# Peptides against a protein of PDB entry 6RGO: the designs that were tried, part 321

Target 1, 392 residues: chain A of PDB entry 6RGO
Amino acid sequence: MALKLLGFNQDATCFSVISSNKGVTIYNCDPFGKCFELEKSTSNDEELDFLVEMLFSTSLIAVVDKTIGASKRKKLKIVNTKRKATICELTFPHEIMDVIMNRKIICVVLKSDQIFVYDISCMKLLRTIDVRGEKLKSTSKFRNSEAVGDIGVRVSLSTDNNSILCYSSYSKSDKENAPLNDIVVFDALKCIQINVLPAVHQSNIVCIACSPDGMLMATASEKGTIIRVFKTIDTENDEPILVNEFRRGSRPSRISEMKFNHDNTLLACVGESDTIHIFALPVTTTEADANEDDTLQQSSHSLSSSINGLQYISKGLANRFGKIIVSKIPTQSQQRHVAYIKIPENAKYRIGFPKDTTNTIHICGEDGNYLVYSIPRNEVGPCTLVKSNTFD

## One batch from the design tools (peptide; made by RFdiffusion4, then SolubleMPNN)

Design b2_p27_3_s1 (from b2_p27_3, 15 letters changed)
Fold by OpenDDE base, seed 3:
Structure b2_p27_3_s1 (fold): chain B 392 residues (1-392), chain A 27 residues (1-27)
Amino acid sequence: as target 1 above (392 residues)
Amino acid sequence: DEKKKLEEFKKEYEEAQKLLEEREKKL
C-alpha cells in the first residue's frame, strides 16, 4: 500500500500517516499501536492528501483534507479523536499549506503567503501576518505556483508556552522574484515581532526548525548543504546571533524536516538523501558560580570553534534592525554531523525527539518502519537501533 | 449552533489541558 508520512507530534509520542486504503492513521510510539483512524471520505482511488497536526498526546487534532477539490483545501477541522467528531471548522480565503500548533497557539499558513495566528483556547484570531507585505499587493501577479515548485512560506513554532513563531519572509530586493531568504521571529502570544534575520541564505529557505523553548532556530535553503542555527533573541552581551553552521553534505539535497531535541543539545535533519544527520550544539554553559568542587569531568568536548569571523558590516542598508548578517563563516568552521542513520534512498522519513530521553531519536518511513535509535555520546558514528516496529 | 460548537470546543480543550498536566505530574 502507498503510505505518506505526515510526521511526529511535538513530543514524538505519536506519528501520523496517510494510507491509500484507510485514510489517516495515528500511531502511538510506546506502547506501539494504532490510536486513531480517520476513514477516507471517498470510495474513489484518488491520491489521498491531508494535513494533520496533533496536540501532543491529546484527543485533539487539526485536519485539512486536500484530496477533494479546492474548497476542502481551505477548511481546517478540529477533531476530537475519542468522539470521532468535528468540534470546530474554520474556512480560509486560500488553500491551507501548513498547520502548526502548541498548547496555546494554532498557526495556519495559506498559499497566499499569509499566516493566521489563533488562540487555541477559544479559536480567536490574534493576528493575520501578510508575509508579502502591503507593497506587493499591487504588482504581485500570483507567482504561477505551477512553475515555481513547492516554494512557499515556511514556519516553525516552539513547543513550549512561549509560543515563538519563526517564519521565512521575502528579501527587500526590488526584483519581482525576491527569494524567501529572510527570517522573522514573532511572539505569537503577545503578537509582536521580536527579530528579523535578513538574507540567512542565498536562495529560498525550504526548512525551518524552532527549538522547544524558542531560544534557537535552524534554517536550510533549497541547496540543503549548509544548516545555520541562530539565536531568536539578541542577548545583551552583543553575542553573534549565528551560533552554528553545519555542513550536511557537498551535494545539493532537499532537507524536508529538522528537529531540535528537548534540551537544545542536538539538531537532526532528514530529506531526500539516504542519511539522517545529527549535529551537536555547543551547550552555552551559563557560568553560574562554579563554587562547588564536584569534579565530574564530563568531557564536554566544547567544539568551541572560535566563530571569530562574523564581522557585522554595519553599512547603510537599514533593514528595520540594521544588521546585515553577512555569513562569511570560513568553510573550516563548518561542523559535520556527530551521528547519522542510514535510510532507504527512495523512502521518505520523518524524525522526532522524545522528551524523556535526550539521546534517543524516533524515525518513521513510508516503507512502513517505525524505528528508535540511540545516539552515540562520545564518538562520531552511526546511531544504534534500539527498537523496531512495522505499520501498514 | 456556533455557540454550542464553541462551548463543546472549550470543554474538549480544557479536558486536553488537564490530560497534559496529569501526564507532566507523572513524569
Scores: peptide ipSAE 0.320, ipTM 0.852, DockQ to the pose 0.816
Fold by OpenDDE base, seed 2:
Structure b2_p27_3_s1 (fold): chain B 392 residues (1-392), chain A 27 residues (1-27)
Amino acid sequence: as target 1 above (392 residues)
Amino acid sequence: DEKKKLEEFKKEYEEAQKLLEEREKKL
């Protein structure tokens, strides 16, 4: 059977798959098993295409049927899985490319490079972000959307209630072919732009991950060799703070997904390579709780001792257009993975971090494997397989 | 505590949805 992975929910308690024979199936991770199935509306041998975003482990899913006709690709359905009923239906002017949600916000990304931000509690439109309209009135012809199917606006939303939205934006370069290499940080609740990180990569951004708390963001370009981690809100002298620069590999390979763990101590990445990479983040001690007294020697032998925390403040080289270019960390200061998982080269995998365990990762493959790995804390090495299940 | 907060949240969303269904039926 052809399986297509839709991914994990926000807390990695469930994952969704498209099965050519069945339609959309949602699996619970623990105990492992089917928790919902959405039957395909047609008996035709058409390749099934869906977007499904689950609201944590609730009975609420956002569904877009992309299989049949251009009209369905513009419809978002909110479905109660227990009732098997559509409870809200929204129609958009353009094809839906992505849907992300947390407890407060739904963001709908369109093929038009628009982001529609909704209050989930009442499905009220809060804002339409026009990522193209933020480009000045330059008559840049619609890049013929056929050949560049993979280069669109990327988004990530914090899983908390702060609802920090990170999205890729076009560089303000007067070049007709400006790359999607800026990041905007947006408060989705207040509908305000918080920050802009200009030129975080030299090429188009193809993957973004926001931390659960919205305080960190990871980015990767189409090269997928370097991952950069930034602070989202905090700035130093009005410049973006580069926290980490990780090297995934020397050879180009697309990164399809990145995730932070719940406490922002780990960043995982997956893509077209045979390896899931897990990177350690330095614990950002917020200076706030420097209250003196409690000498509890928590001998956390954290791997932090070998991470010489060279916070290279990005000395923004102002380009000829007054744009700050985020400085690259020297290759010698680029951190490697602390852990890895080997996966089949021919199988697409998705990743999720459970909320309850900081050193566990959930992965699922289009090969029909659901796997739980333990991440080593004190050594660089392979993750240990803890649990395996199969799905169809 | 977190599990209770999630079940309370599920209930609030189920109630909010009933209100949405009632609004959609009035349009």
Scores: peptide ipSAE 0.266, ipTM 0.728, DockQ to the pose 0.040
Fold by OpenDDE base, seed 1:
Structure b2_p27_3_s1 (fold): chain B 392 residues (1-392), chain A 27 residues (1-27)
Amino acid sequence: as target 1 above (392 residues)
Amino acid sequence: DEKKKLEEFKKEYEEAQKLLEEREKKL
């Protein structure tokens, strides 16, 4: 049977899949099992395509049927899974490309590069963000840039109540084909732009992850070789703060999803490669507790051990992008602990971090595997498989 | 604490959902 992965919910307690025979199925992670099914409305052998976003472990899902007809692709349904009933229906002027939600906000991304921001509690429209309109204001040229191919506005929303929305925007370049390489940080509740990170990559951004608290954002371009992590709100001299730069690999490969864990200590990425990568983030000690006067005279033994290897801070890129103040990441032991999971070649996987265990990752594959891995914290190495289940 | 906040939010959301169902029945 052909499975298509929709992904995990915000807390990795459930995941959703499209089965060609059944329609949309939602699985609970623990205890593992089917918790909901949305039957296909059509008897036709048409390839099923849906957007489904589940509100945590609630009975509420947002659903877009993308299978048939331009009219259905413009409809968002809110469905109560216990009642098996549509409880809200919204119609948009253009095809829905993405739907994201947290406890407070639903964001709907259209093929028109518009983002509709709703208060979930009342389905009130709070804001329409026109990403093309902002480009036009900056470039004075009404370019009908039909997004050539699969390149569209990418979004990520914090899973907390602060509702920090990060989205890709067009660079202010006077060039006809300005890339989607800017990031806007937006308070979705207050409807205020907080920050703009210009030209975070040389090419279009294809993947964005916001941290659960909205304080960090990870970005990847079409190349998928470099992942950058920025602060979302904080700036240094009105310039974006680059917290981390990770190398996923030497070969170009599309990153399809990235996730932070709930304590912002890990960033996972998955895509077209045979490997899920998990990067350790520096623990930002809030400077508040630095008042303990522990004058431990740590003797100055100059362990000058030249860990020369991973100094691929590309000195060359700092000059052309505005002064991305690479804050002097203190030269603490740059042993970036990296964990990995090997996955089958050409298998599409999705990732999620549970709230209860900061060293655990949930993954699911279009091969019908749901897997739970333990992440090593103090060493570079493979993750350990803890649980395995199958679904159809 | 977080589990309790999630259960409280589920209740608020079920109330918000009822309010939405009542609004759609009036449209």
Scores: peptide ipSAE 0.269, ipTM 0.726, DockQ to the pose 0.041
Fold by OpenDDE base, seed 4:
Structure b2_p27_3_s1 (fold): chain B 392 residues (1-392), chain A 27 residues (1-27)
Amino acid sequence: as target 1 above (392 residues)
Amino acid sequence: DEKKKLEEFKKEYEEAQKLLEEREKKL
């Protein structure tokens, strides 16, 4: 059967899949099993396409049917899974590209590069962000975004109540083909822009992850060789703070998803490569008052590489040809993965971090595998398979 | 009709929030 993965919910307690024969199925991770099914509306052998975003492990889901012609691709339904009933329906001017939510807000991304921000408690529109309209303030002609394939506005939302929204924006370059290589940090509750990170990559950003608390974000370009982690809110001398630069690989490969674990100690990435990479983030030891005497000599070689804050002086030296030279972070500061998972070549996988276990990762594949791995903390190496289930 | 759907939605959202708060108290 052809499966298409929709992904995990915010706490990795559930995941959603499209089955070509059944429609949308939601699985519970523990205990493993089907918890909801949305049957096909059509008997036709049409390739099913849906967006499904869950409100954690509640009975509330946002659903977009993308299978049927351009009119239905503009409709968002809020469905109660216990009642199998549509409780809210919204219609947008353009095709829905993405839907993301937390306990407070829903963000709807359109093919028009608009982000609609809603208060989930009443489905009231709080803000429309026009990412293109920000570019129009620079005299750059809109090329029809239709020709750029999968390159559109990317979003990520904190899973906490602070509701920090990170989105990709067009660089202010006078070029008609300005890349989506800026990041805007937005308080989705207050509807205020907090920060702007200019030219975080040389090419279009294709993947963003916000940390659960909204304090960190990870970014990857279409090249997918480097992942950058920034502070979202904090700045140093009005400049963006780069926390980490990770090397996924030497060869270009698209990253489809990134996620932080619950305590911001790990970042995972998955995509077109045969490998899920897991990176360790430096624990900023807040200097808790080290007053208590407790002598336990456990020689955990914490690689407290005090990476002195590499001020990423994004002195965008426009060279003679108007190229923004993103200052090369010294290749010596590029960290590699601390852990990895091998996955089948050409299998699409999705990742999730459970809240309750910071050293565990959930993965699911279009091959019908749901897998739980333990992440090594003391050594660089493969993750250990703890649990496996199959789905259809 | 729309007002009734919005009231039903609000009720279901409040039930969902209570369920989330009850889960957080168990962690």
Scores: peptide ipSAE 0.355, ipTM 0.870, DockQ to the pose 0.777; fails the geometry check

Design b2_p27_3_s2 (from b2_p27_3, 14 letters changed)
Fold by OpenDDE base, seed 3:
Structure b2_p27_3_s2 (fold): chain B 392 residues (1-392), chain A 27 residues (1-27)
Amino acid sequence: as target 1 above (392 residues)
Amino acid sequence: EKEKKEKEFQEELKKAREELEEYEKSL
């Protein structure tokens, strides 16, 4: 049967899939089993497509039917899975491209490059973010979204209550074809722009991950060769916003998903390649409690590559929406993965980090495999398979 | 009708939060 993977929930306790014959199925990871099924409403042999975002392990899901020919591609349904009942329905002016949520916020991304930010507690609209901005409304012919492939606004939301939203934005180029290579950091609760990271890649950003606490973000371009990790907030110590630069590979390959683990020590990436890559992040030891003698020789190879990043903080242009930090991305020493998982060629995989185990990763494939891997701590090498299940 | 759906929605969200709190207390 053809499976399509939708992904893991925020804490990797569940994952969602589309089965051509069954519709949407949600699986629990432990104990492994089906927890919800949304039956196919249409007898047509149409290729099913859905967005499903689950609120952690709760009975609440957001669902968008993206099936071709469906007038429903503009409708967000909030469903109680235990009752199989639609509890809310929102209709948007444009097709829904993405939906993300946490305990506080739902963000809805439209094909119009708009982000609608809602308070989940009452489904009140807090903000509409127009990523194109007001100036482009007059001259931008709708990018014929048919000819420019799957390039749109990308978003990631922190899974905590801080609700830090990171999204891709258009560079300030006078060219009609400005790349989506800027990042905006946004407090979704306060509806305030925190930061703008200009030109973080040379090409469009196709993947973004926010850390669970919203303190870090990772970005990848269409090339998918380099992953960059940034602080979301400027620290008082003039520390460089770019904290890591990782090399996934030398060959171009699309990254479809990235995830941080719950303690911000690991970043995983998956995509069109036969390999899931896992990178170690330097633990920012806050120097505060250096007093207790416990000589745990964690050989943190602090590759303190002296980032002589000349941060030219140009004082001048307080734009209406905040400081544009023109950070020159310093040439960092590109780090390799510390761990990897080999996956079948042409199988799409999704990744998730469980909350309780920082060195475990959950993966699921369109091949019908749900796999749990242990991540090596002290050696660069393959992850060890701990548990496997199959789904249909 | 609209107010009834909004009340039903708030009650379902309350239940989903109670389920999340129970789950988070069981960890």
Scores: peptide ipSAE 0.284, ipTM 0.839, DockQ to the pose 0.664
Fold by OpenDDE base, seed 5:
Structure b2_p27_3_s2 (fold): chain B 392 residues (1-392), chain A 27 residues (1-27)
Amino acid sequence: as target 1 above (392 residues)
Amino acid sequence: EKEKKEKEFQEELKKAREELEEYEKSL
């Protein structure tokens, strides 16, 4: 049977899958087991497609049936899993492409490049963001529905109560085919734009991850060779702060998902490659009390490669075309992974970081494997498998 | 009828938040 992965919830306590014969199944990670199943409404051997977003480990989920018919693809259902009941139904003008939520808000991304922001407490619409409407009125030519490969608005939301929304936007270039290579940072509760990061890649952004606290954002383009990490709110001289630039690989490979761990010390990425990469972020030591003297000279080879704060040198060549040239970190200064996991080629995997254990990663595959790995702290190397389970 | 469904939805959302707060206190 073909499995299709939907992903982990916000705290990696659950994951969701589509089974071709069963419909949507949600698994609990610990203790491992099925916690919910949404039965297939139709006996037809049609390829099932769903969006499922969980509210952590609660009985509340958001569901979109994408399998059949333009009407269902425009409907968001809020479901109580314990009661097996739809408690709310919303209908949109266009197909739903993505749904993300936290404790405060739910965001619905449409094929029209619109983002609908709701207060989850009352399902009141707070804002409609029109990612195209900020561009010229004239190119309302729907990208022909066939040539819309996976190039749409990408979103990520902080899992905390700050509700920082990061989304990809079209560059201000007068080109008809301007790439989705800008990022907007948005306070989803106040409905205020906080920041704009222009031209963070040369091509369309295909993956975004917001940190749990909303203070960091990771981005990857269609090439997937370089991952950039930015501060979301802070700016230096009205320019975006580039915290890190990571090299995933030399060969182009699509990144499907990225996640920060709970304390912003690690960034993981997964995609079409045989390898999950884990990168270390610089710990911002708060200058807390450096008082006590204990001189234990343990020669910890601090892999403190001094990350010289790479000033985002936007050489503002104010040439007439407004092209902000992202300064590339020299290839020699690009950081590699600190840890990795080998996965089967052609198996789609998803990743999650549990809240309670900053050095543990959860992964699940369309091969039916749920795996828990320990991340090495003191050496560059493979992660250690701690737990393995299978699902159908 | 619409108001009854809205009230039922608010009660279900309240329970889902209580479940989340109980989970977060158990960590």
Scores: peptide ipSAE 0.138, ipTM 0.776, DockQ to the pose 0.678
Fold by OpenDDE base, seed 2:
Structure b2_p27_3_s2 (fold): chain B 392 residues (1-392), chain A 27 residues (1-27)
Amino acid sequence: as target 1 above (392 residues)
Amino acid sequence: EKEKKEKEFQEELKKAREELEEYEKSL
């Protein structure tokens, strides 16, 4: 059967798929099994397309029917899965491109490059963000969006209650074709812009991940060769803090999804390549709990030596072309993956990190495989398969 | 009618939060 992956929920306890014959199915990860099914309402041989966003493992889902020809592509439904009942319906002026949520906020991304921010507790609109609004003052030409393929506003939301929203924005360029290579960091609860990261890549940003706590953000461009990790809130001398620069590979390959684990120690990425890459983030020891027990001195010496090479040589070559504030981390300081998973060629996979185990990753494929891998801590190498299930 | 649908939504959202709190206490 043709499967289409919708992805994991926030804590990787569930994942959603579209089956051509059944409609939307939600699987529980542990114990593995079907927990919800939304039957196909149409007898037509039309390729089903949906957005499904879950509130963790709860009975609350947001659903958009994106099926081609459907007038429903502008409708968000909030559904109780246990009752199989629509409890709220919202209609938007434009097609819905993405929906993200946490315990506090729902964000709805439109084809118009607008982000609608809602308080989930009452479905009250808190803010409309117009990502084009600063640019529309100059160029009234709506580029016929037919030729602007898969390039749109990308968003990521922290899974915590801080509700940090990261989104791609258009660079301030007099050129009609300014890339989506700026990032805005937004407090979705207070409805305040808290940071702007200009020109984080040379080309359009196609993938963004926010950390669960909202303190870190990962970005990838259309090239997908380099992943950059920034602090979201903290700045140094009003400049963005680049924490890490990772090299996924030398060959261009689109990244479709990135995720942090729950303690911000790992970043995973998946896309069009045959490999899921897992990168280690430096543990910022917050100095707080350094007080008590003296004794366990000795053996942690050896692996620390290779990470220290990130001397930020902030040499001020402020050359005349627009401030690429992102100091080129010397190509020598680009970290590689610490772990990897091989996946079938041309198989689309999605990733999730469970809350209970910082060194476990959940993956699912359009091949009908749900796989649980253990991530090595002390060595660079392949992940170990721990559990496997199949779905159809 | 609109107020009734809004109340029904609040009751369903409350149940979803209670389900989430019970799950988070079981971890």
Scores: peptide ipSAE 0.279, ipTM 0.839, DockQ to the pose 0.679
Fold by OpenDDE base, seed 1:
Structure b2_p27_3_s2 (fold): chain B 392 residues (1-392), chain A 27 residues (1-27)
Amino acid sequence: as target 1 above (392 residues)
Amino acid sequence: EKEKKEKEFQEELKKAREELEEYEKSL
């Protein structure tokens, strides 16, 4: 049977799939089992397409039926899974491309490159972000969104209450063909833009991940060879802080999803390649509690292992055209994966990090496998399979 | 009618928050 993965919820306690025969199914990860099913509304042999976003492990889901008719693709339904009832319906002017949520907000991305930000508590519209409208101050024609294939506005939202929204934006270049290679960082609760990261890649951004706390953001371009990690809020001399640059591979391959673990120590990525890559992030020891006291004189030898933490202060030369050239971290200093998982070729997988175990990753495949892996911390190598389940 | 649906939605959301708080206490 053809399965289509919708992905994990925010804490990787559940995942959602489309089954060609059943419609939308939600599985619980532990104990493993089907917890909800949304029946197919039509008897037709049409390919099912849905957006489903679950509010953690709760009875609330946001659903968009994308299967048939331009009218359905513009409707967001809030459904109670226990009651199998639509409790709210919103209609948008354009097709819904993505839906993301946390405890505070729902963001709805439209084919028009608009982001609608809602207070989840009352479904009140807080803001409409027009990603094109900032560009309309330049005479650049609406790119007919029909001709530029799978390139649209990408979004990621922090899973915490700070509700940091990261989205891709068009570069301020006077070129009609400006890439979606800027990032805007937005406080979705206050409805304020807090940062702009210009030209973080040379080509369009196709994948973004925000950390659970909203302090970090990972980005990948259409090439998918380099992943960049930035601070979201903090800036150095009005320039974006590049924390890490990871090499996924030498061959171009689309990255479909990236996720941070709950303590910001790991970044995972998945896509069209046969390999899930897991990267270690430097532990930012907040120099907080260097409190006073313990004067203990232990005199002994200065093994000054100068861990010169290479503060690559990327002195981005602000070039004469206001482009921050993210100083290329020397290709030799690009960190490789710390861990990996091999997946079947041509199988789409989704990833999630559980909150309880920072060294565990959940993955699910369109092959009907739900897998739990242990991540090695002290060595570079393969992840160890801990649990395996199948779904249909 | 609109206010009734909004109140019904707020009550469903309240229950979902209670479910989330119970889950978070179980971790």
Scores: peptide ipSAE 0.279, ipTM 0.837, DockQ to the pose 0.730

